# Designs tried in a protein design run: peptides against a protein of PDB entry 2QAS. Part 43

Target 1, 120 residues: chain A of PDB entry 2QAS
Amino acid sequence: PPEDLMQYEAMAQDALRGVVKAALKKAAAPGGLPEPHHLYITFKTKAAGVSGPQDLLSKYPDEMTIVLQHQYWDLAPGETFFSVTLKFGGQPKRLSVPYAALTRFYDPSVQFALQFSAPE

## One batch from the design tools (peptide; made by RFdiffusion4, then SolubleMPNN)

Design b2_p16_3_s2 (from b2_p16_3, 7 letters changed)
Fold by OpenDDE base, seed 2:
Structure b2_p16_3_s2 (fold): chain B 120 residues (1-120), chain A 16 residues (1-16)
Amino acid sequence: as target 1 above (120 residues)
Amino acid sequence: SEAERIEAEWRALSAA
């Protein structure tokens, strides 16, 4: 097939990452997401910019999936990354994840799914 | 916690 010099796939994926950002911004608004919407977010734990407790991230060497439904706090969706507090082992942990590190986004309530290519 | 539960479930599904 002919070579795509426009790199449309990359443009499209970038646009779709914007959907995730927008969804997170809605989730961060007062009252959170409208029920029953909730978000499953999967990301590469070793991707550049990902930060959090070392013990937590080391436990998931490849990918990690978090859910934003009932137990999440201080969701802060920035322009290039979002941060959120979740409980693991009963303890609150702060995670910071660049949108570029995402590999999957899913809202089970409406079965809306997105997949992304993320750097190793 | 919910986060751990979902992560575990997802891993199980993806590993199956």
Scores: peptide ipSAE 0.047, ipTM 0.690, DockQ to the pose 0.097
Fold by OpenDDE base, seed 5:
Structure b2_p16_3_s2 (fold): chain B 120 residues (1-120), chain A 16 residues (1-16)
Amino acid sequence: as target 1 above (120 residues)
Amino acid sequence: SEAERIEAEWRALSAA
């Protein structure tokens, strides 16, 4: 097949990452997501820009999934990354995840799913 | 489709 010098697939991926960003912005707005909407977000824990508790990231050396439904606080969706506070073992922990690190996005309430290619 | 496959995988995870 002919070589795609435009890299359309990458452009499409970035456009779809925009959906995740928009969804998180909705979630961060007053009142949060309209029930029963909630988000499953999977990301590469070793991707550039990912930051969080050492013990947590060590437990998930490749990928981990977080759920934004009832137990999350201070969701801050920026333009290139988002941060959120979640409880792990009863302890609140802050995670910072670049959108580029995402590999999966899912809203079980309406079965909306996206899959992304992230840096190794 | 691939989309359907992804959704099925997530459904399985949600059920676990």
Scores: peptide ipSAE 0.072, ipTM 0.682, DockQ to the pose 0.093
Fold by OpenDDE base, seed 1:
Structure b2_p16_3_s2 (fold): chain B 120 residues (1-120), chain A 16 residues (1-16)
Amino acid sequence: as target 1 above (120 residues)
Amino acid sequence: SEAERIEAEWRALSAA
């Protein structure tokens, strides 16, 4: 088949990453997500732009999943990345995750799922 | 915490 110089597959992936960004912006708005919606977000911990406590990232050398349901604070969805505070070992930890680092997105309330290929 | 338990829950939900 002919070579795809337009990179349509990558464009489609980026468009779907936009769904995650939009969902996070809804979650960050006043009042949060409408019940019973909540978000499972999986990402590659070694992807470019991922940042957080060294001990936490060391615990998850490949990928980790976070949940935005009951215990999250200061969700800040930017244009290229989002940041959020979660508790680990009873201590608040700030994570910053580029949308490009995502590998999975899931809302169990409506069984909506997305999968992505993330660069490492 | 919720964040620490979510890996197992994700696997369970994905398999359901």
Scores: peptide ipSAE 0.065, ipTM 0.707, DockQ to the pose 0.089
Fold by OpenDDE base, seed 4:
Structure b2_p16_3_s2 (fold): chain B 120 residues (1-120), chain A 16 residues (1-16)
Amino acid sequence: as target 1 above (120 residues)
Amino acid sequence: SEAERIEAEWRALSAA
C-alpha cells in the first residue's frame, strides 16, 4: 500500500488523547463526573515526564492503572499532562502523567474504551 | 463479557 506521509494514524491517536484530557477536565470541574461515570487510566510508568513516588513506580515497572472515582484529590488536568493525588497504602501521593504516556482509557459505566500506542 | 474481562484486567493493574 502507498506510504502514508501524513501519519494519519498518529494524528488520530493524538486526537483521541484529547478525549482523555476533556474527560479529566470534566472530572476536575465542580461536582466532578456525573454519576455513575468514572475513569480507569493506564500509563507507562517509565515514560518521559511521568512523576510520582519512587517506591510506587518501582512496584509497577511497566504500566499501572489509576482509578478516578471517589478516592482522588486535586485533579489538575493541564494541556500536556495531568496530576492527581491518590492514596497508596493509606498515604496520599502526587502523581503526574503526560497524556503521551497513556496506553488505555476506560469508563466502565458506559463501557467506553480507548487504547493508545506509547513509546517504550 | 468482553467488557467485564477488560474491566477485570484494569482492576488487576490498579494500585488503588
Scores: peptide ipSAE 0.044, ipTM 0.659, DockQ to the pose 0.249

Design b2_p16_3_s3 (from b2_p16_3, 6 letters changed)
Fold by OpenDDE base, seed 1:
Structure b2_p16_3_s3 (fold): chain B 120 residues (1-120), chain A 16 residues (1-16)
Amino acid sequence: as target 1 above (120 residues)
Amino acid sequence: SEAEAIEQRWLEESAP
C-alpha cells in the first residue's frame, strides 16, 4: 500500500487528545464537571514530561490511572500538559502529565472512551 | 482515599 506521508492517523490521534484537554478545561472551570460526569485518565508514568513524587511513580512503573470526581484539587490544564493534586495514603500529591503521555480517557457517566498510543 | 481505590473503581465503572 502507498505510504501515508501526511500521517493522518497521528493527526487524528492528536485531535482526540484535544478532547481530553477540552474536558479537563471544563473540569477546571468554576463548579467543576456537570454531574454525573467524571473522568478516568490513564498515562504512561515513564513518558517524557511526567512528574510527581518518586515513591508514587515507582508504584506504577508502566501506567497509572487517576480519577477526577470527588477528591482532586488545583486542576490546571495547560496547553501541553495538565497538573492536579490528588491524595495517596492520605497525603496530597501533585502530578503533572503531558497530554502526549495519555493512553486512556473514560467518562463512565456516558460511557465515552478514548485510547491513545503513547511512548513505551 | 479516592486515589487508592481508583483501579478497582475503574474496573467496575468501565464494565458494560
Scores: peptide ipSAE 0.047, ipTM 0.677, DockQ to the pose 0.091
Fold by OpenDDE base, seed 4:
Structure b2_p16_3_s3 (fold): chain B 120 residues (1-120), chain A 16 residues (1-16)
Amino acid sequence: as target 1 above (120 residues)
Amino acid sequence: SEAEAIEQRWLEESAP
């Protein structure tokens, strides 16, 4: 096929990353997500801008999936990244994840799934 | 289903 100099696929993925951002903003709103909606979010732990406890990120050297249903706190969805507090081993840990680092998004309640190409 | 299988995989991955 002809070479795509417009990079439409990348533009489409960026648009779809906006879906994740919008979903997280809904989740962060008072009352949270409307039940039974909940989110599985997978990201590259070594992607630029990813921030979190060294021990935790070392445990997941490639990708990590977090679940946003009941066990999350202080979800803060920004324009370029989101941050959230989760418990690992019973201890609260703060994670900051750029939307560009995302590789998968899933809402089991409606079987809605997205996949993304994240930078190395 | 495929969706259910994915969910199970994600659950396992998300379990610290």
Scores: peptide ipSAE 0.042, ipTM 0.618, DockQ to the pose 0.278
Fold by OpenDDE base, seed 3:
Structure b2_p16_3_s3 (fold): chain B 120 residues (1-120), chain A 16 residues (1-16)
Amino acid sequence: as target 1 above (120 residues)
Amino acid sequence: SEAEAIEQRWLEESAP
């Protein structure tokens, strides 16, 4: 097949990651997401730029899914990554995840889903 | 694990 020098697939993936960024910005606004919307976000834990507690990341060597519904704090959706505080084992932990590390996004309330090809 | 439990709930909620 002909060689794609435009890298269209990568462009499309980045555009879709923009949906996640926009959704997180809505979630970070005062009052949070409108009920009953909530988000399931899956990402590659070893992707460049991912940071968090060593013990937690070690527990999930490939992918990890976080839920943004009732138990999350200080959600900060930046332009290239987002950070959020979640409780694990009853303790608050800060996670920082680049949008490029995402593999899945889902809102069960309306069954809206997205999948991405993240770095291996 | 927490991830497995979350995944299971996700699958159940997305089921037809």
Scores: peptide ipSAE 0.053, ipTM 0.650, DockQ to the pose 0.087
Fold by OpenDDE base, seed 2:
Structure b2_p16_3_s3 (fold): chain B 120 residues (1-120), chain A 16 residues (1-16)
Amino acid sequence: as target 1 above (120 residues)
Amino acid sequence: SEAEAIEQRWLEESAP
C-alpha cells in the first residue's frame, strides 16, 4: 500500500490516549466517576517515566493492571502522566504512569476498550 | 499475584 507520510495511525493513537487522560481527569474531579463507571488501566512497567516502589515494579516486569474503582487516592492526572495512590499488601503506594506507557484501557460498565502500542 | 487477579477480573468482565 502507499506510504503514509502523515502517520495517521500515530495521530489516532495519540488522540485515543487523550481519551484516557480525559477519563482520568473526570475520575479526579469531585465525586469521582459516576457509578458504575470504573477503569482498568494496563501499562508497561519498564516504560520510560514509569515510577513506583521498586519491589512492586520488579514483581511485574512486563505489564501491570490497576483498577480505579473503590480503592484509590489522590489521583492526579497531569498532561503527560498521571499519578495515583493504591494499596498493595495493605500499604499505600504511589504510582506515576506516563500515558505513553499505556497498553490497555477498559471501562467494563459500558464495555469501552482501547488498546495502545507502548515501548517494550 | 495481585495484578493477575485484577487481569482475571478484567478478562471475565470483558468476555463477550
Scores: peptide ipSAE 0.050, ipTM 0.654, DockQ to the pose 0.087

Design b2_p16_3_s4 (from b2_p16_3, 5 letters changed)
Fold by OpenDDE base, seed 5:
Structure b2_p16_3_s4 (fold): chain B 120 residues (1-120), chain A 16 residues (1-16)
Amino acid sequence: as target 1 above (120 residues)
Amino acid sequence: SEAEEIEARWEAESAP
């Protein structure tokens, strides 16, 4: 097939990453997500820009999934990354994840799913 | 299913 020099698939992926950003901004707004909406977010733990608790990232060297439903605080969705406080082992931990590191996004309440290719 | 896969991953990752 002809070579796609426009890289349309990548552009589409970036557009869809915008959906995740928008969803997180809704979640960060006063009142949070309207129930029963909640978000499963999977990301590459070693992707550039990912930062978080050492024990967590060491335990999951490839990728991990977090859930934004009942136990999350101070969600801050920036333009290139989001940060959020989650409890791991009973302790609050700050996690920062670039949108480019995402591999999966899912809202079980309406079965809305997105998949992305992230750098290794 | 997609839901099962994601939920299973979360369950495994959240296990102590």
Scores: peptide ipSAE 0.040, ipTM 0.617, DockQ to the pose 0.343
Fold by OpenDDE base, seed 3:
Structure b2_p16_3_s4 (fold): chain B 120 residues (1-120), chain A 16 residues (1-16)
Amino acid sequence: as target 1 above (120 residues)
Amino acid sequence: SEAEEIEARWEAESAP
């Protein structure tokens, strides 16, 4: 087949990751997400750039899913990664995840789902 | 369901 020098597939993947970033920015805005919207975000815990508590990352050596609905604080969606405070074991923990580490994004309120290929 | 399983895990992990 003809060689795709434009690398359209990669461009499309980047655009889709942009949807997640945009959704998180809406969630971080004053008032948060409009009910009943909430987010399930899955990512590779060993991906480059992932940062968090050792006990958490050790418990989930491959990937984990976080839920952003009622129990999350200080969501900060940056340009290349987002960070958020979540409670694990009853204690607040700061988690930082590059968008490139994501493998799944889901909003069950409207059944909107996205899947991504992420490096290990 | 997957959502319920994930929520159960999350709630258990976040429990004080």
Scores: peptide ipSAE 0.034, ipTM 0.601, DockQ to the pose 0.853
Fold by OpenDDE base, seed 2:
Parts: sequence; C-alpha cells; structure tokens
Structure b2_p16_3_s4 (fold): chain B 120 residues (1-120), chain A 16 residues (1-16)
Amino acid sequence: as target 1 above (120 residues)
Amino acid sequence: SEAEEIEARWEAESAP
C-alpha cells in the first residue's frame, strides 16, 4: 500500500488513549464505574514515567495487568498519567502509569477492547 | 459467563 505520510494510525491510537483517560475519569467519579463495568489495564512496567514499589515492578519486568473493579482507591486520572492504589498479595500499593505506557485496555462487561503500541 | 471466562484469562496481578 502507499506510504501514509499523515500517520493516521498514530493519530488514531493517540485519540483512543483518550478513551482510557475518559474511562478512568468516570471510574474516579463519586460512586465509581456504573456496574457492571470494570477495567483491565495492561502496561509496560519499564516505560518512562511508570512509578511504583520497586519490588512490585521488578517482579514484572515486561508487562503487568491491573484490574479496577472493587478494590481500588484514590484513583487520580491526570492528563498524561493516572495513579491508583491497588492490592497486591493483600497489600495496598500505589502505582503511577502514563497513558503512553498502556498496551491493552479491556472492559469485559461489554467486551470493549483496545490495544496500543507502547515504548519498549 | 463469557465475561467471567475472559476475566479468568486476563488474570490481573492486582486483586479485583
């Protein structure tokens, strides 16, 4: 196919990252997500801007998936990244993840899925 | 359900 000098795919992916941000903002609103909606988010743990407990991130050197359903607290969806407290092995941990680090997004309640190319 | 089946396959590291 002809060369895409407009890079439409990149534009589309950038726009679709906005869907994740918007979804997280809904999740952060009072009362949380409308049931039965819940979110699975996969991200590159070594991507620039990813922050969290060293032991946790070291345990997952490539990617990890988190779920926002029942046990999530202090979800703060910013413009470029979100932070959230989740339980890992029964212990609450704080994560900060840039939207650019995401590789997958999924809401099983409506089978809505997105995939992204994240920096290696 | 199908959703539950998919969730089991995703296997999040954090507790749901």
Scores: peptide ipSAE 0.442, ipTM 0.838, DockQ to the pose 0.326
Fold by OpenDDE base, seed 4:
Structure b2_p16_3_s4 (fold): chain B 120 residues (1-120), chain A 16 residues (1-16)
Amino acid sequence: as target 1 above (120 residues)
Amino acid sequence: SEAEEIEARWEAESAP
């Protein structure tokens, strides 16, 4: 088969990353997500631009999953990354994750799932 | 399933 010089698959993945951004913006809006919608987000912890507590990121050297349902604060979905405060071990921690670092997105309320190829 | 895998990861990570 001929070589895809347009890299359509990559373009499609980038477009789908926009779904995550849009969903997070909905979550950050007043009133939050419409119940029962909530989000599972998995990302590469060593990806460029990822920022968070050293002990936590060291404990999960490859990937980790966060849940945005009830126990999250100050969700700030930017254009290239989002940040959020979550509790780990009972303590609030600030996490910043570029959308490019994402590997999985899931809303169990409607069983909507996305998978992404992230840089190693 | 993918859904189960994601949920299992979260549960393991959030377990005390």
Scores: peptide ipSAE 0.039, ipTM 0.628, DockQ to the pose 0.357

Design b2_p16_4_s1 (from b2_p16_4, 5 letters changed)
Fold by OpenDDE base, seed 1:
Structure b2_p16_4_s1 (fold): chain B 120 residues (1-120), chain A 16 residues (1-16)
Amino acid sequence: as target 1 above (120 residues)
Amino acid sequence: ADTSSSLSGAISFPAP
C-alpha cells in the first residue's frame, strides 16, 4: 500500500484529543455535565507538563485515572491543558494535565471510550 | 468499580 505522507491517523488522534477538551468545557460550564454523564480520565503522571502534589503523584508512578462526576471544583479546560481541584483523603488537590498526557477517556453512562498514545 | 478497573490499574475518586 502507498505511504501515507499526510499522516491522517495522527491527525485523527489529535482531533480526538479535542473531544476530551470539548467534553471538559461542557463539564466546566454552569450546571456541569448533563446527568448521568461523568468522565473517567487517565493520564501519564510523568508526562511533560503534568503537575500536582508530589505525595499524590508519587502514589501513581505510571498512570492515574480521575473521575469527574459530582465532587470537582474550579475545572479550567484550557487550550493545551486542563486543571481541576479534587479531594483526596478529604484534602483538595490541584491537578494540571496536558491533553497530550492523556491515554484514556471514558463516559460509562453511554459507554463512550477513547484511547490515546502519550509520551513517557 | 468494575468499570473503572477495566480502564486503569490506578484510579482516584474524588472524596468529600
Scores: peptide ipSAE 0.070, ipTM 0.631, DockQ to the pose 0.102
Fold by OpenDDE base, seed 3:
Structure b2_p16_4_s1 (fold): chain B 120 residues (1-120), chain A 16 residues (1-16)
Amino acid sequence: as target 1 above (120 residues)
Amino acid sequence: ADTSSSLSGAISFPAP
């Protein structure tokens, strides 16, 4: 097949990361997500820019999935990364995740799914 | 509720 020097697939994936950012901005707005919408977000825990409690991240050496439905606080969707507070084992944990670290996005309520290539 | 903890890292998603 012809060589794609434009790297269109990479550009398309990057554009689709914008869907996640937009969805998170909706989730962060007053009133939160409109029911029954909720978000499953998977990311590479060792990707550059990912930060959180070491004890938590160490349990997920490759990928981690978080759920944004009812138990999330201080969701801050920035332009390059988002941060959010979630409870794990009953304890609040703050996570910061660059959009570039994402590997999956899923909203079960409407069965909308996206997957992204992330650095190994 | 500990929803995120119970589901974290253990979900299989459909792919596009």
Scores: peptide ipSAE 0.072, ipTM 0.657, DockQ to the pose 0.405
Fold by OpenDDE base, seed 4:
Structure b2_p16_4_s1 (fold): chain B 120 residues (1-120), chain A 16 residues (1-16)
Amino acid sequence: as target 1 above (120 residues)
Amino acid sequence: ADTSSSLSGAISFPAP
């Protein structure tokens, strides 16, 4: 088959990552997500740019799924990554996740799902 | 849970 020099698949993936970014921006706006919407976000914990507590990330050597519903703070959706504070074991932890590290996005309220390829 | 089981990988929920 012909060689795709345009890398359309990658472009499509990036476009879909934009959906996640847009959703997070809505979540970060005053009032948060409109109920009953909430987000399951899965990412590769060892991907470049992922940042968080060492002990926490060590518990999830491959992938980690976080839930953004009612208990999240200081959600900051940037252009290349987002950061958010969540409580794990009752303790607030700050995570920084590049959109490129995402492998799954899911909103159970409307059964909207996206899947992404990410570096291993 | 059904919702969580539809996802892959470890799941972390905010905890009080």
Scores: peptide ipSAE 0.069, ipTM 0.634, DockQ to the pose 0.114
Fold by OpenDDE base, seed 5:
Structure b2_p16_4_s1 (fold): chain B 120 residues (1-120), chain A 16 residues (1-16)
Amino acid sequence: as target 1 above (120 residues)
Amino acid sequence: ADTSSSLSGAISFPAP
């Protein structure tokens, strides 16, 4: 088969990552996510750019899934990464995750799911 | 950026 010099699949994946970014921007807007929408975001914890408490990340050596519903604070969806404060074991923790590190996005309220190929 | 008591934190994959 002919070689795809345009790398369409990569572009498509990038576009889909844009959906996550857009969703997070809505979540960060005044009023937060419109009920009953809530987000499950899975990412590679060892991917470049991922940052957070070492003790927390150590518990999830490969992937971590965070939930954004009502208990999330200071959500900041940037251009290449987003940061958010969530409670783990009752303690607030700050996470910073590049969109490129994502492997899964899911909104159970409407059963919308996306999967991504993330770098190891 | 809500403060109501609901889901938060990390869970095991797959997400429900």
Scores: peptide ipSAE 0.082, ipTM 0.674, DockQ to the pose 0.195

Design b2_p16_4_s2 (from b2_p16_4, 5 letters changed)
Fold by OpenDDE base, seed 5:
Structure b2_p16_4_s2 (fold): chain B 120 residues (1-120), chain A 16 residues (1-16)
Amino acid sequence: as target 1 above (120 residues)
Amino acid sequence: SDTSSSLSGAIEFPPP
């Protein structure tokens, strides 16, 4: 089989990660996401750049899914990662997640789904 | 995977 020196598959994956970034930027805009849109975001907790309270991340040693719908604060979608404050067990926690750490993205309202390969 | 929701009521990730 011919060797792909352009790494097109990686380019395509990167482009699709842009969808997640764009969606989060919409969510971060004034007024938030238009109802009934909401986001399920799954990521590898041990991926490089993932940051949050150690006790929280320890509870999810492999993969973690967060849901952004109504009760989220200070969503900040950067160019390479996003950060957000969510409540876990009633306590607000700040998470920082690189887009490269994502493994799946889902919006149940329209059944839109994406899957990604993420580094360990 | 483990799931956490920003809502008071936990929302489980839907099946594939």
Scores: peptide ipSAE 0.054, ipTM 0.722, DockQ to the pose 0.155
Fold by OpenDDE base, seed 2:
Structure b2_p16_4_s2 (fold): chain B 120 residues (1-120), chain A 16 residues (1-16)
Amino acid sequence: as target 1 above (120 residues)
Amino acid sequence: SDTSSSLSGAIEFPPP
C-alpha cells in the first residue's frame, strides 16, 4: 500500500489517548467515577517520564497495570501525564505516568478497551 | 502484563 505521509494511525492513537485523559479527569472529579465504572491502566514502566518508587518499578520491569476503583488517592490528571497514589503491600506509593506510556486502557464495567503502542 | 491494585498484590491482566 502507499505510504501514509499523514500518519493517520498515530493521529488516531493520540486522539484515543485523549479518551484516557478524559476518563481520568472524571475519576478525579468529586465523587469519583460513576458506579460501576472503574479503570485498568497498563503502561510501560521504563517509558520516558514514568516516575515512582524504585523498588516498586523494579518489580515491574516491563509493564504494570494499575486499578482505579475505590482505593486510590490524589489522582491528578494533567495534560500530558497523570499522577496517583495507590497502596502496594499496604504502603502508599505515588506514581506519575505520561499518557504516552500507556499500552492498555480498560473499563470492565462496560468492556471498553483501548490499546496503544508506547515507547520502550 | 501485571495488574496491581491498591487493595491487593499484582494479578494477571485482564482480571479473571
Scores: peptide ipSAE 0.064, ipTM 0.735, DockQ to the pose 0.183
Fold by OpenDDE base, seed 4:
Parts: sequence; structure tokens; C-alpha cells
Structure b2_p16_4_s2 (fold): chain B 120 residues (1-120), chain A 16 residues (1-16)
Amino acid sequence: as target 1 above (120 residues)
Amino acid sequence: SDTSSSLSGAIEFPPP
């Protein structure tokens, strides 16, 4: 097949990452997500820019899935990354995740799913 | 992969 010097697939991936960003911005707005929508977000924990407690990240050496439904705090969806506070083992933990680190996005309420290529 | 939630422990990512 012909060589794609435009890297269209990568551009498409980036465009779809924009969907995640937009969804998170809706989630961060007053009132949160409209019920019954909620989000499963999977990301590579060792990707550049991912930050959080060392013990937590060590527990998930490859990838981690977080759920944003009712119990999340201080969701801050920036332009290149989002941060959020979630409880793990009953303890609040702050995570910062670049959109580039995402591998999966899923909203079970409408079975909307996205998959992304991310750094290994 | 594991799914982490404030309402539940780590679980496998549900299939799409």
C-alpha cells in the first residue's frame, strides 16, 4: 500500500482524543454528567506526563482504568491533560493524565467506546 | 487492565 506521509491515522486519533477532552469538560461543569452517563478512562501509567502517588502507580505498572460517575473531585480538564481526585482503597488520590496517554474511553450508558494508540 | 473506582475496588475493564 502507498506510504501515508500525511499520517492521517494519527490525526484521526488526535481528533478522537478531543472527544474525551470535551466529555471531561462536560463532566467538570456544574451538575456533572447528565445521568446516566459515566466514563471509564484507561491510560498507560508510565506514559510521559502521567503523575500520581508512587504506590498507586506501582500497583498498576502498565495501564489503569478510572471511573468517573458519582465519586470524583476537582476534575480539571485542561487542554493537554486532565487531573482528578479519586478514592483508592478509601483514600483520596490525585491523578494527572495527558490525553496522549489514553488507550480506552467508554461510556457504558450508551455503549460509546474509543480506543487509542499510546506509548508502550 | 484494572478498573479503579471510588465505589468499588480494582476490577477488569468491562468489555465495550
Scores: peptide ipSAE 0.061, ipTM 0.733, DockQ to the pose 0.188
Fold by OpenDDE base, seed 1:
Structure b2_p16_4_s2 (fold): chain B 120 residues (1-120), chain A 16 residues (1-16)
Amino acid sequence: as target 1 above (120 residues)
Amino acid sequence: SDTSSSLSGAIEFPPP
């Protein structure tokens, strides 16, 4: 098969990661996500750039899924990563997740799903 | 994969 030197598939995947970024920007805006929209975001916890409490990340050594619906704080969607405060075991914890670390994105309200390959 | 809710923590994904 002919060699794709443009790497169109990778560009398409990056564009799809952009959907997650855009969705998070909407979630971070005043008023948040329009109900009933909410986001399930799965990421590799050992991926480069992922940061959070050591005990939490150690508890989930492979993948973690976070839910953004009503109880999240200080969502900050940057250009390469987003950060958010969520409660784990009743304690607020700050997570920082590069978009490159994502493996799943899902909005159950409209059954919209994306899957990604992330660094091991 | 574990699913975390900001309400209480993590559950198995997909949600039950």
Scores: peptide ipSAE 0.066, ipTM 0.733, DockQ to the pose 0.171

Design b2_p16_4_s3 (from b2_p16_4, 5 letters changed)
Fold by OpenDDE base, seed 4:
Structure b2_p16_4_s3 (fold): chain B 120 residues (1-120), chain A 16 residues (1-16)
Amino acid sequence: as target 1 above (120 residues)
Amino acid sequence: SDTSSSLSGAQDFPPP
C-alpha cells in the first residue's frame, strides 16, 4: 500500500483525543456531568508527562483506569493534560495525565467508546 | 488493566 506521509491516522487520533478533552471540560463545569454520564479513562502510567504519587503509580506499572462519576475533585482539564484528585484507599491522590497518554475512553451510559494508540 | 473508581465511593485496587 502507498506510504502515508500525511499521517492521517495520527491526525484522526488527535482529533478524537479532543473529544476526551471536551468531555472532561464538561465534567469540570458547575454541576458536573449530566446524569447518567460518567467516564472511564485509561492511560499508560509510564507515558511522558504522567505524574502522581510514586506509591500509587507503582501499583499500576502499565496502565490505569480512572472512573469519574461522583467522587472526584478539582478536575482541571487543560489543553495538553488534565489533572484530578481521586481517592485511593480512602486517601486523596492527585493525578496529572496528558491526553497523549490515553489508551481508552468510555462512557457506559451511552456505550460511547474510543481507543487510542499510546506510547509503550 | 487496573482501575480506580469514583462511582459512589472511590476505591483502590490491588496491584497486578
Scores: peptide ipSAE 0.044, ipTM 0.702, DockQ to the pose 0.106
Fold by OpenDDE base, seed 1:
Structure b2_p16_4_s3 (fold): chain B 120 residues (1-120), chain A 16 residues (1-16)
Amino acid sequence: as target 1 above (120 residues)
Amino acid sequence: SDTSSSLSGAQDFPPP
């Protein structure tokens, strides 16, 4: 088969990761996500650039799914990663997740789903 | 994959 030197599939995947970034930017806006929209975000916890409390990341050594609906704070969607404060064990904890670490994005309200390949 | 929900204060639960 002919070699794709343009790497169109990779470009398409990057564009799809851009959907997550855009969705998070909407979630971070003053009004937040319009109800009933909410986001399930799954990522590899050992991926480069993922940061958070050691005990938390140790508890989820492979993948973690976070749900953004009502109880999240200081969502900051950057260009390469987003950070957000969530409560784990009743304690607020800051997570920082590169978009490259994502493996799944889902909005159940409209059954919109994306899947990604992420580094091990 | 473990799931943490911010629906009611972010708690851990099995993936859907």
Scores: peptide ipSAE 0.041, ipTM 0.691, DockQ to the pose 0.129
Fold by OpenDDE base, seed 2:
Structure b2_p16_4_s3 (fold): chain B 120 residues (1-120), chain A 16 residues (1-16)
Amino acid sequence: as target 1 above (120 residues)
Amino acid sequence: SDTSSSLSGAQDFPPP
């Protein structure tokens, strides 16, 4: 097939990453997500811009999935990345994840799923 | 992928 010099697939994925950002903004709003919506977010832990506790990221050397439903705090969805506090082993940990690092987004309440290619 | 949940203290479980 002819070469796509417009890179439409990349454009489409970028647009769909906007869906994740918008969903997280809803999750960060007062009252959180409307029941029963909740989010499974998978990302490459070694992707550029990913930040978190070294021990935690070492535990998940490739991908990590976090769930945003009941026990998350200080969700801050920025324009290029989001940050959130989650408890691992009972201890609060702060994660910062660029949207570009995401590989999967899933809301099981309505079975809405997105998949992305992320840089290593 | 490895899954951690914020449902009840970030337990690890298989991805859905």
Scores: peptide ipSAE 0.039, ipTM 0.692, DockQ to the pose 0.158
Fold by OpenDDE base, seed 5:
Structure b2_p16_4_s3 (fold): chain B 120 residues (1-120), chain A 16 residues (1-16)
Amino acid sequence: as target 1 above (120 residues)
Amino acid sequence: SDTSSSLSGAQDFPPP
């Protein structure tokens, strides 16, 4: 089989990660996401760049899914990662997640889904 | 399990 020196699949994956970034930027805009849109975001908790309270991340040794709908604060979608404050067990926690750590993205309102390969 | 929601009474990740 011919060798792909261009790494097109990686390029495609990167482009699709841009969809998540764009969606989060919409969510971060004044007024938030237009109802009924909301986001399910799954990521590898041990991926490089993932940051948050140790006690929280320890509860999710492999993957973690967060849902952004109503009760989220200070969503900051950067160019390589996003950060957001969510409540876990009633307590606000700050998470920072690189887009490269994502494994799945889903918006149930329109059944839009994306899947990604993420580093360990 | 592996899911946490930003809203009260939220559900787990939808099945495939």
Scores: peptide ipSAE 0.064, ipTM 0.735, DockQ to the pose 0.161

